# Peptides against a protein of PDB entry 2Q3Z, part 156

Target 1, 272 residues: chain A of PDB entry 2Q3Z
Amino acid sequence: YVLTQQGFIYQGSAKFIKNIPWNFGQFEDGILDICLILLDVNPKFLKNAGRDCSRRSSPVYVGRVVSGMVNCNDDQGVLLGRWDNNYGDGVSPMSWIGSVDILRRWKNHGCQRVKYGQCWVFAAVACTVLRCLGIPTRVVTNYNSAHDQNSNLLIEYFRNEFGEIQGDKSEMIWNFHCWVESWMTRPDLQPGYEGWQALDPTPQEKSEGTYCCGPVPVRAIKEGDLSTKYDAPFVFAEVNADVVDWIQQDDGSVHKSINRSLIVGLKISTKS
Target 2, 254 residues: chain A of PDB entry 2Q3Z as posed
Amino acid sequence: YVLTQQGFIYQGSAKFIKNIPWNFGQFQDGILDICLILLDVNPKFLKNAGRDCSRRSSPVYVGRVGSGMVNCNDDQGVLLGRWDNNYGDGVSPMSWIGSVDILRRWKNHGCQRVKYGQCWVFAAVACTVLRCLGIPTRVVTNYNSAHDSNLLIEYFRNSEMIWNFHCWVESWMTRPDLQPGYEGWQALDPTPQEKSEGTYCCGPVPVRAIKEGDLSTKYDAPFVFAEVNADVVDWIQKSINRSLIVGLKISTKS

## One batch from the design tools (peptide; made by RFdiffusion4, then SolubleMPNN)

Design b2_p24_3_s3 (from b2_p24_3, 11 letters changed)
Fold by OpenDDE base, seed 1:
Structure b2_p24_3_s3 (fold): chain B 272 residues (1-272), chain A 24 residues (1-24)
Amino acid sequence: as target 1 above (272 residues)
Amino acid sequence: PVVFILTENELIIEYKHPALKGAF
């Protein structure tokens, strides 16, 4: 979890699991220095350097900072996400084979956001950074991963009687989503929440005003403790949300579709 | 990855994530 520089990231779908090789490269020359630069350009450091530095001994604090800084939302973060297959002004997310080139590009271009990333790229870069900083970390893939925007633990789709999707399509389920789990103690929580903590660097929802997610104890997610900081409801929904497919009739009545079902969540953690 | 949209036929689409609106 700290020493392995090469590994695999799981992709594809629940029915057709794929993987790609990935060079995390946390011990390659200059990578630690880039990780330190990442910390030194974070909004909390820029606001109060002394306070930020005093908290860098906490994996909880550092994990949350890294989750926010791996994406370029809100800050001088590393990666810009894109999902529309229009990558001509950058690098296709599918072309990356390691974190090292991404981090070097970011630094060498004056901490300008690298184009482009998707979930596994965000997760892999976060994994590299956290490992560099001495935090045991692994990439996690969740198949049929929900993105709940309203914290109701439901993913709802509405269709008319002709099957046409109505309203906002913002609620979504990914065929797969990747994040990281990091091993740390949680002195900021009740006893028993030490161990693996979920962190999600893909910009999905804001947490305390920043596109970041976690750390949240994997145990809390398993036990359904949605009160546990940080972002337990969101991470819980990624793996446990119920999906409702509504058919709306002209009379305003709605009924659940029986023609399609999708079960949210099939989490696979790496052992590398 | 790609997004599942629940329809009578399984629809899989790729689009810009809502959180990145205005980033381009």
Scores: peptide ipSAE 0.157, ipTM 0.710, DockQ to the pose 0.076
Fold by OpenDDE base, seed 2:
Structure b2_p24_3_s3 (fold): chain B 272 residues (1-272), chain A 24 residues (1-24)
Amino acid sequence: as target 1 above (272 residues)
Amino acid sequence: PVVFILTENELIIEYKHPALKGAF
């Protein structure tokens, strides 16, 4: 989890699992220095360097900073996400084979955002950075991964009587999504939440005003403890959201259709 | 990755989510 520089990232679908090779490269020359630059350009450091530095002994704090800084949405972060297949002004997310080139490009261009990333790229870069910082980390793939936008633990679709999808299609299920799990103690929580913590660097939802997610104990998600910081409801929904299909009639009546065929969540953790 | 959407026939269609287009 810290020592392996090469690995695989799982992709595809639940029925057709694929993997790609990935060079994490956490021990390659200059990568640790780039990870330290990432910490030194984070908004919390820029606001109060002394306070930020005093908190870097906490893997909880550092994990949350890294989750935010791997994406560029709120800061001088590493990667710009793009999902529309228009990558002509950058590098296709599918073209990356490792974290090292991404991190070097980011640093060499004055901490300008690298174009482009998707979930596995975000997760892989976060994994590299966290490993560089001495935090045991692995990439996780979740198939049929839900993105709950309204914090109701549901993925809701609305259809008219003709079966046409109505309303905002913002709530979604990914064929796969990737994030990281990091090993740390949780002195900020009740006893028993030490161990693997989920962190999601893909800019999906804001947490405390920043596109970041976690750390949240994997145990809390497994046990359904949604009160556990950080972002337990969101991460829980990624792996456990209920899918609701609503049929709205012309009279305004709404009927619930239960599609039992789609099960949210099939998590695969990389084994080093 | 791709997004799943439900249809009238309970088919799951894979598509690129429109809200993720143009993430400049």
Scores: peptide ipSAE 0.162, ipTM 0.709, DockQ to the pose 0.058
Fold by OpenDDE base, seed 3:
Structure b2_p24_3_s3 (fold): chain B 272 residues (1-272), chain A 24 residues (1-24)
Amino acid sequence: as target 1 above (272 residues)
Amino acid sequence: PVVFILTENELIIEYKHPALKGAF
């Protein structure tokens, strides 16, 4: 994990798995210095430098900072996300082949947000940064990945009596989503939650007011312990949400159907 | 990535992410 500079990121769909080569480049010249700059421009450092620095020995603390700082939401973070295929004023997310160029661009432009990223780009940059900081980290791809917006562990669709989907369609299932898993102890939790921790740097939902996610023990997600900090319900839903179809009649009556035609969550972890 | 959506026929199909939701 920490020593592997080149790898693959899995993409595509559950039925048609693809991969791309990626240069993580955590040992390339100046990359560690850029990772330290990333820590020094984080909102917690700017608010109280002494307190922030005193906590940098904790991979839990650092992991949570990195998950927030890889995206530029709420801070001077690295990447701006974009999904509308309008990338003319930046670099297409599909054009990146490694984390090094992204991090160098960010630093060389005065810590200005790099345009643009999507989930695998966010995850790959986070993986590079965490590896640079000595935290064993891997990129994870989850096929049929749910995005639960209301913390009910459901992906809900509303339809009228004619079968037409109603509402904002805010909840969704991605064909794939990428995040990272980092190996760390969890002295802030009950014993037994050491090991792989999920962290998601893609800005999806706010955690404690910031677009960040995790760390949450992979074990807690597997066991359904939704009380475990951080963001256990959200990460659980990504891999386990039920798809619910609501049919609303003109009289206001509702019928519920659970759709099992799409199984949420098929996680692939990289070996390196 | 693309988004899965239920249809009136209870089929789940893949759509490209709508431009209007391009913030996430």
Scores: peptide ipSAE 0.134, ipTM 0.680, DockQ to the pose 0.058
Fold by OpenDDE base, seed 5:
Structure b2_p24_3_s3 (fold): chain B 272 residues (1-272), chain A 24 residues (1-24)
Amino acid sequence: as target 1 above (272 residues)
Amino acid sequence: PVVFILTENELIIEYKHPALKGAF
């Protein structure tokens, strides 16, 4: 995990799994220095440097900081997300082949956000940074990954009587989503939650006012312990949400469609 | 990634979610 510089990121769909090669490059020249700069420009350091530095020995704290700083939402983070195919003023997310160029661009442009990223790019950069900081980390791909926006553990579609999808289609199921798992102890939790912790650097939902996610014990997600910090309900929903297809009639009544629901969640962890 | 939607014919259509355009 920490020592692997080259690997693969899984993409595609549950039925048609694909992969791309990725250079994590955590030991390339200057990359550790860039990771330290990332810590030194985080909002917690800027607010109280002494307090931030005193907490950098905690992989829980550092993991949460990195999750927030890999995206540029709310801070001087590394990557700007974009999903609309309009990449002409930057680099297409599909063009990246490694984390090193992204991190170097970020630093060389005065910690200005790099255009553009999507989930696997966010995850891969987070993986590089966490490995640089000595935290064993792997990229994870989840197929049929849910994005629950209202914390009800459901993905809901609304239709009229003619089968037309209504509303803004706010709730989402991705063909795939990527995040990272990091190995750490959890002295801030009850015993038994040491091990792999999920962290998601893709800016999907705010956690405690910042676009970050985790760390949450993979064990807690597996056992359905939604009380565990951080963000257990959200990560649980990514891999376990129920899909509900609602039909609204002219009289305003709603009923569940008999249509087959998509099965949410098929998680694949990398070996690297 | 792309988003799945269900159709009346139980077909799953993959599309890029427009709501994410406003988030960034």
Scores: peptide ipSAE 0.158, ipTM 0.704, DockQ to the pose 0.059

Design b2_p24_3_s4 (from b2_p24_3, 11 letters changed)
Fold by OpenDDE base, seed 4:
Structure b2_p24_3_s4 (fold): chain B 272 residues (1-272), chain A 24 residues (1-24)
Amino acid sequence: as target 1 above (272 residues)
Amino acid sequence: AVEFILTEDSLEIVYKDERLKGAF
């Protein structure tokens, strides 16, 4: 979890699993320095350097900072997300084969955002950074993952009477989503929540005003303890959301159809 | 259910937690 530099990122669907070779490269030259720069340009450091530095011994704190800094939302973070297939002014997310080039580009361009990332790219870079900082981390792929903006544990689709999806959906079901899990103790929680913690660096929702997610104990998610910090309801929804189709008729009437057929929660974790 | 797949290149953990579906 710390020592492996090469691995696979799983993509595709529950029916068709793909692996993408990825070089994490946490031990390559200059990568540690870049990870330290990442910490030194984070908003918490800029606000109060002494306080930020004093907390860097906490993997909980560092994990949360990294989840926020891997994306460039609201800060000098590493990657800009894009999902519209228009990558002409950057690098297609599908073209990346490792974290090292991304991190080097970020540093070499004065900590300017690298274009572009999607979930597996965010996760892979986060994995590199966390490993580099000594936090055991793995990339996790969940198939049929939910983006639940409302954290209501439901993915709501509005459909017309013909079954066509209406409007811009704030809530989506992805064919897959990638995040990371990091091993750490949770002295800030009740006993028993040590172990794997989910962190999501893909900018989806704000947590305490920042596009970050976690750490949240995987155990808490498995047990349905949604009160556990951080962001348990959101992460729970990513792995266990019911799909609700709202069928809107021409008369404005709305009917609820619950589709339980979508298997949410096929999770694949890699050691590497 | 959790399945562990050890390959030469990776250790894969595949699990499906069916108990969560509809439980919460």
Scores: peptide ipSAE 0.007, ipTM 0.442, DockQ to the pose 0.023
Fold by OpenDDE base, seed 1:
Order: structure tokens, then sequence, then C-alpha cells
Structure b2_p24_3_s4 (fold): chain B 272 residues (1-272), chain A 24 residues (1-24)
């Protein structure tokens, strides 16, 4: 998961899997330097360089920074997302075949956002960056069933205790979604949550004011521990593809309000 | 009617219906 430069990103649906060859290129010349630049332009560094640098030994911290910096939302991040098939002023997300060109373009244009990315592009770039930084990482694809795509039942709402919808999450139904999983210990959590951690660099929701997601233990998601930082409810929803109406209480507890049909997505990790 | 965004890849369809906001 660190050494492999070439891999496959899975796309499509549970019924039709499309494999895209992808060059992660984490060992190509200058890529590590670009990853370090990415860290040095992050909002936390700009706010307090000493504090940011002191925390870079933590893969939890670095993973969270990278998930935010791979997208250009809120910062000088790498990629601008676009889904409307209007790519004439940039590069179609579907045309990318590796992370290296994206990262080089970003750096060479003064950390200007690269146009354009979608979920697998975000995930693949995050995977490259995390691997460069010595964090074992893989791309994960979750497929919704074709049935799920047509179901009005893929609307996830997070509500506060007053029934008010928190965030604009519920507007997009994906036929598939890609994110990354990184291997790390979680000294910031109770024992047993070491291992694979989900991170999502696709800008979907703000976490602590930034478009980032995770790290959250894959185990916590599997066990339904939605109180686990970071962003467990969101990742749980992504994995289960269920229309879940969640009520978040003031204590941070998340309760399922309405149990809608369990849509089981197919999860596939990057093959090396 | 569900709004959808068709991408260059037919496998990359995004569905959006803003009218469903708060429907539940």
Amino acid sequence: as target 1 above (272 residues)
Amino acid sequence: AVEFILTEDSLEIVYKDERLKGAF
C-alpha cells in the first residue's frame, strides 16, 4: 500500500465494474516535495506553523489535513470538483490517468486549483499524497446498486434535535463513490480502533469548518459506533448507502430517526 | 422528477433532487 505506484481505481456500479488504470506515482521526482508544499500551504500551517509542524508526526492529523487539502474548497487545495460535463476550461475528470500530472500542474501553477476532479480523482490524489508521506493507503470504491439509484430512498438527512437539516449532504445520490483508507493507530481513541481508517477528500460536508472527512476507524463504521471521530455518521452513510435520517443530539450522539431500506453497497479496495 | 447530471462517462451519473430536501 505504500510501495505500489500503479494500481486500479474501480468505477461504475455493482452490476458493472469499470477498472481505470491509475499511476499513483508517489516515488516520481518532485512528488514528495509537492506533498510537503501541500502541508505548508494548509490553513493550519498558515494559522500556526509551529503547532502544525508539531502535529505532523501524527498520521491522524496528517490524514485529516490531506483530506481537506486535496480539494480546493476553503483553501489552496489541489482539485476543483465538477460533475456537470462542462470541462472546456480544464481537463475532464475522466481523462486523468494518474496523480502525478495533477500534482505537478497544481504546484507549477502556484498552487492554483486543478480543473477538474470527481470522487476517484480526489481519492487517487489523496492516496498518492498519503503514500508519499509514509501512510499506507488504498483507494476504496463503494457501489450503489442500480436499484438504489432509482430509489427515492437514498436521501440522507442529518437533523438536529429540532428536526432541522444540518448540511447539504442529501442532495447527491452517487452511483458509486471513492475515498481512501489509511492504516494507522488511533491513540486518540479507545483501544481497538487501530487499523484501516476512512478518509474522504471529495468535498461533500464540512467537518470542523473544512471540507474534509475522517479519519474514522473502519471498525467503528462496521460496528455502528457513530460517536467515533472523525465524521463516523457521514462515512457510515456512504458505506451503507441507506437513506438514513439521523438526529444529532447536543451531546454529539447520533440516533437513527427513520429506518429506511438497507442498501448494501459493494466495497472494493484498490488492487495493486 | 429527479434531476441528474450526466458526465462524459455513462457510469458516472449523479442524481439530485432539491425538492426532496426536508421531505422527510
Scores: peptide ipSAE 0.015, ipTM 0.443, DockQ to the pose 0.054; fails the geometry check
Fold by OpenDDE base, seed 5:
Structure b2_p24_3_s4 (fold): chain B 272 residues (1-272), chain A 24 residues (1-24)
Amino acid sequence: as target 1 above (272 residues)
Amino acid sequence: AVEFILTEDSLEIVYKDERLKGAF
């Protein structure tokens, strides 16, 4: 997981898996230096360099920093997300074939955000950075993933009387979502949570005031231990949430229409 | 009930409820 430079990112659905070739390139010239720059421009370093550096021996700490810094939300992070198909002032997320070009562009433009990324791009760049920093990491694709804004384990759709979806679709069911899993010990947790940890660099929700997610033990998610830091309820919802349709009537009353126990997250796939 | 199957190349989430398999 550290040594592999070429791999595949899986896209599509549980029924149709598409493999996208991706060059992670963590050993290419200058990439390590860029990863170190990424650490040196993070908000925690800027606030207290000595404290930040003292914590870089912790893959838990580094993983959380990288999760936040791969996106440009609230910091000098690498990628700007965009999902509206308006990519004319940048590079389409679908055009990227590797992390190296993205990281080099970021550095060469004075750590300005690179346009544009979506989930697999965020995940792939995070994977490169984490591998470069010596953390075993893989990209994970979950088919039929969910974004649960309020971490209530429900994906809620509000519909009018005609069945039309109302309001901002802040809670969404994706056809797929990508994040990373990193192998690390968890000395900050109870024994038994060492191993794969989920990290999500796609800016979705704030964790402790920053757009980052994880690390959370995959085991904790599996066992339903939602008290486990970091962000266990959110990650759990990404892989297992119920879909609830609400009907808003003209009088403003909200009624639960269909308890679609559509459990999201049918398949998570990863390849080194 | 959700079961996680970790393989060398994949983590599969298997739902035991067959009704969910048909929904996707």
Scores: peptide ipSAE 0.009, ipTM 0.474, DockQ to the pose 0.027; fails the geometry check
Fold by OpenDDE base, seed 2:
Structure b2_p24_3_s4 (fold): chain B 272 residues (1-272), chain A 24 residues (1-24)
Amino acid sequence: as target 1 above (272 residues)
Amino acid sequence: AVEFILTEDSLEIVYKDERLKGAF
């Protein structure tokens, strides 16, 4: 996990798995320096350098910082997400073949956000950074992922009276999500939560005011311990959610029609 | 911001918010 510079990112759907070759490049020249710069431009460092540096011995703390800094939301982070297929003023997320070019571009342009990323790009860059910082990390792809807004653990569908889903479908339909898992101890939690921790650098929801996610023990997610920091309810919803169908009536009223538990996704981890 | 499309064979996620399209 730390030593692997090249790997594969899994994309597509459970029916069609696409492997994208990716150069993580954590040992390439200057990459460690870039990762250190990433830490040194994080909001916590800028607010209190001494406090931030004192906490960098914690992979929990570092993981959380990295998850926030890989995206450019709220800070001088690395990547700007874009999903509208309009990439003319940057680089298409589909064109990236490694983290090194992204990180070098970020640094070389004065820590300006790199255009553009999507989930696997965010995950891959986070994986590179975390590995570079000595944290064993792998990219994880979850097919048929869910996204829970407002931490209610509900996936809400709006349907018309005929049962048709209402809303303008975007041209891009996603059947997968990518994040990272990092191996660490969790001295900040009860015993037994050491091991793989989920971290998600894709900007989705704010955690403690920043677009970051995790670390949360994979075990906690599997066991349904949603009280476990960080962001257990959100990550749990990415893999398990209650599905609620709302029917919109002609008068604009909305009523709940169906509530069912849905287990979503096939999880595939990067090969070591 | 996010639209979920449940089919018989798949759960598809459509992002209206650009921030979310890359999450899935």
Scores: peptide ipSAE 0.022, ipTM 0.493, DockQ to the pose 0.066; fails the geometry check

Design b2_p24_4_s1 (from b2_p24_4, 7 letters changed)
Fold by OpenDDE base, seed 5:
Structure b2_p24_4_s1 (fold): chain B 272 residues (1-272), chain A 24 residues (1-24)
Amino acid sequence: as target 1 above (272 residues)
Amino acid sequence: ANPYANVTEDETGPMPWPGNPTAP
């Protein structure tokens, strides 16, 4: 989880799983230096360098910083996300084959955000950075991944009497979503939450005012302990949300229907 | 504010359900 530089990232759908090869390249020349630059341009360092540096021995702290800095939201982070198929002014997310080129481009262009990334690109870059910093990390793919925006553990669709979706979809389920899991102790929590921690660098929701997510113990998610920092409800919803259809009739009545055809969450990870 | 605004069909990237033929 630290030593491997080549790997695979799972994509596709729950029914049709596929993968792509990826060069993480955490030991390639200059990559560690770039990871240190990433830490030195983070908002917490810029606010109070001494305090930030004093906390870099904590993988919990560093993991949260990296989660925020891999995306360029709110800071001088690495990647700009884009999903509208308009990539002409940059590089298509589908064109990347490794983290090294992305990190080098970011650094060589004065820490300007690289165009463009999607979930697996964010996750892969985060994996590289965390491994560089000595934190055992793996990329995780979750099929039928829910994005809960209102923290109710539901994905809600509004439909007319014919079953057609009405209005803009705020909440959604991705065919797949990628994030990372890092191995660390959790001295900031009750005993027993050491081990794999979920971190999500894709800018989906703000956590404490910043587009970042985690670390949260995988055990807490499995056991349904939603009080566990950080961002347990959000990560829990990604893998456990229920899908609800609100069917609106012409007479103004609303019928609640649980969509049982779509099961949220099928998480897979690789040993790297 | 929403980073996923104006999502269009992509053959290899993640897509929201419903509307993706690979959705269960």
Scores: peptide ipSAE 0.018, ipTM 0.590, DockQ to the pose 0.060
Fold by OpenDDE base, seed 3:
Structure b2_p24_4_s1 (fold): chain B 272 residues (1-272), chain A 24 residues (1-24)
Amino acid sequence: as target 1 above (272 residues)
Amino acid sequence: ANPYANVTEDETGPMPWPGNPTAP
């Protein structure tokens, strides 16, 4: 999880699982220096360098910084996300074969955002950075991954009297989504939450005002302890959200129905 | 060698499921 430089990222769908090879390259020339630059340009460092540096011994703190800095939202982060198939002014997310080129491009262009990334690219770059900083990390793929926007642990669809979906779907289920899990102790929590911690660098929702996510103990998610920092409800929803249909009747009444045909969550953790 | 030569664009990126019109 620290020493492996080559690995696989799972993609596709729950019914047809695929994988792609990925060069994490955490030990390639200059990559460590780039990771240190990433820390030195983070908003917390810019606000208070002494405080930021004093906290870099904490994998919890560093993990949260990295999850925010891998995306360029809110800061001078590494990657700009794009999902509309219009990549002419950059590199298609599907074209990347490793993290090294991305990080080098970012640094060589004065820490300018690299175009473009999607979830597996964000996750892979985060994995590289965290491994480079000595934090054991793996990429995780979750099939039928929910994006809960209102923190109610539900994916909600509004339907008319004919069962037709109304309006824009703000909340969604991804065919797959990627994030990372990092191994660390959690001295900031009660005993027993050491181990794998979920971190999500894809800019989906803000956490404490910044597009970042985690770390949250995988154990807390499994046990349903949504009070644990950071972002337990969001990560829980990614893997456990229920799908609800709000059906409007002719009289204007609304009926709530659980959609049992749409099942959220099938998580696969990589071994390397 | 392109390691993704056999992967279609529709299968490489995440998309809303099932059949969300806002899918990329």
Scores: peptide ipSAE 0.020, ipTM 0.542, DockQ to the pose 0.047; fails the geometry check
Fold by OpenDDE base, seed 4:
Structure b2_p24_4_s1 (fold): chain B 272 residues (1-272), chain A 24 residues (1-24)
Amino acid sequence: as target 1 above (272 residues)
Amino acid sequence: ANPYANVTEDETGPMPWPGNPTAP
């Protein structure tokens, strides 16, 4: 999880699992230096270098910083996300085969955001950076991954009487979503939450005002302890949200129904 | 802000459910 530079990222769907090869390349020339630059351009460093540097011994702190800096939201981060299939002014997210080229492009262009990323690209780059910094990290793919926008642990669909989805599809289930898990102790939490921590660098929701997510103990998610730092409800929902259909009747009334046909969450982690 | 405001269906990328499954 630190030494491996080549791996696979799982994609596709729960029914049709695919994988792509990925070069994490954390030990390639200049990559560590780029990771250090990433830390030195983060908003916390720019605001208070001494405080930021003093906290870099904490994988919790570093993980959270990296989660935020891999995306370019709110800062001089690495990747610009795009999901509208218009990639002509950059590189299609589907074209990347490794983290090294992305990081080098970012650095070589004065820390200008690289176009473009999607979840697996964000996750893979985060994985590279975290590994460079000595934090054991793996990419995780979650099939039928929920995006809960209102923190109610539900994915809510509004449907008409015919079952057709109506209105804004703000909350959604992705066919797949990728993030990372990093191994670290959690001295900031009660005993027993050491181990794998989920971090999500895809800019889905703000955490304490910044597009970052985690770290949150995988154990906490499994046990349903949503009080744990950071972002436990959001990550929990990704893997275990209930799907609710709000069925609008012909008279305008709305009926709540649990969608039992949709099972959120099927997580697969990489071996390396 | 919703980062997925302009989500399009893509066979290789994440897509909202329901959608076309990734071809095997």
Scores: peptide ipSAE 0.017, ipTM 0.585, DockQ to the pose 0.079
Fold by OpenDDE base, seed 2:
Structure b2_p24_4_s1 (fold): chain B 272 residues (1-272), chain A 24 residues (1-24)
Amino acid sequence: as target 1 above (272 residues)
Amino acid sequence: ANPYANVTEDETGPMPWPGNPTAP
């Protein structure tokens, strides 16, 4: 989880699992320097360099910073996300074969955001950076991954009497979503939450004002302890949210229906 | 009827279910 530079990222769907090869390349020439630049351009460093540097001994702190800096939202981060198939002014997310080229492009263009990324690209770059910084990290794929926007642990769809979805589909389920898990102790939490911690660098929701997510103990998610820092409800919802249909009838009444056809969550971790 | 029966998954990247790909 630290030494392996070549690996696979799982994609596709729960029924049709596929993978792509990926070059993480955390030990390639200049990559460590780029990772250090990433830390030195983060908003916390720019605000108070001494405080930021003093906290870099904490993998919890560093993990959270990296989660925020892999995306370019709110900062000078690495990647700009795009999902609308309009990639003509950049590189298609599907074209990347490794993290090294992305990181080099970012640095070589004065920390200008690289176009473009999607979840597995964000996760893979985060994995490279964290491994480079000595934090054991793996990419995780979750099939039928929920994006809960209001922290109610539900994916809510509004439907008319004919079952047609009405309004903006703000909350959604991804066919798959990727993030990372990093191994660390959690001295900031009660005993027993050491081990794998989920971190999500894809800009989905803001945490403490920044598009970042985690670290949150995988154990806390498994046990349903949503009080643990950071972002436990969001990560829990990614893997466990219930899908609810709000059906509006012609008479104006609204009925709640649990959509049992959509089962959220099937997590696969990389072995390399 | 399953309201998602006609939705196809994009295996090359993440896609909202159901509907067109959109940014989070």
Scores: peptide ipSAE 0.018, ipTM 0.538, DockQ to the pose 0.108

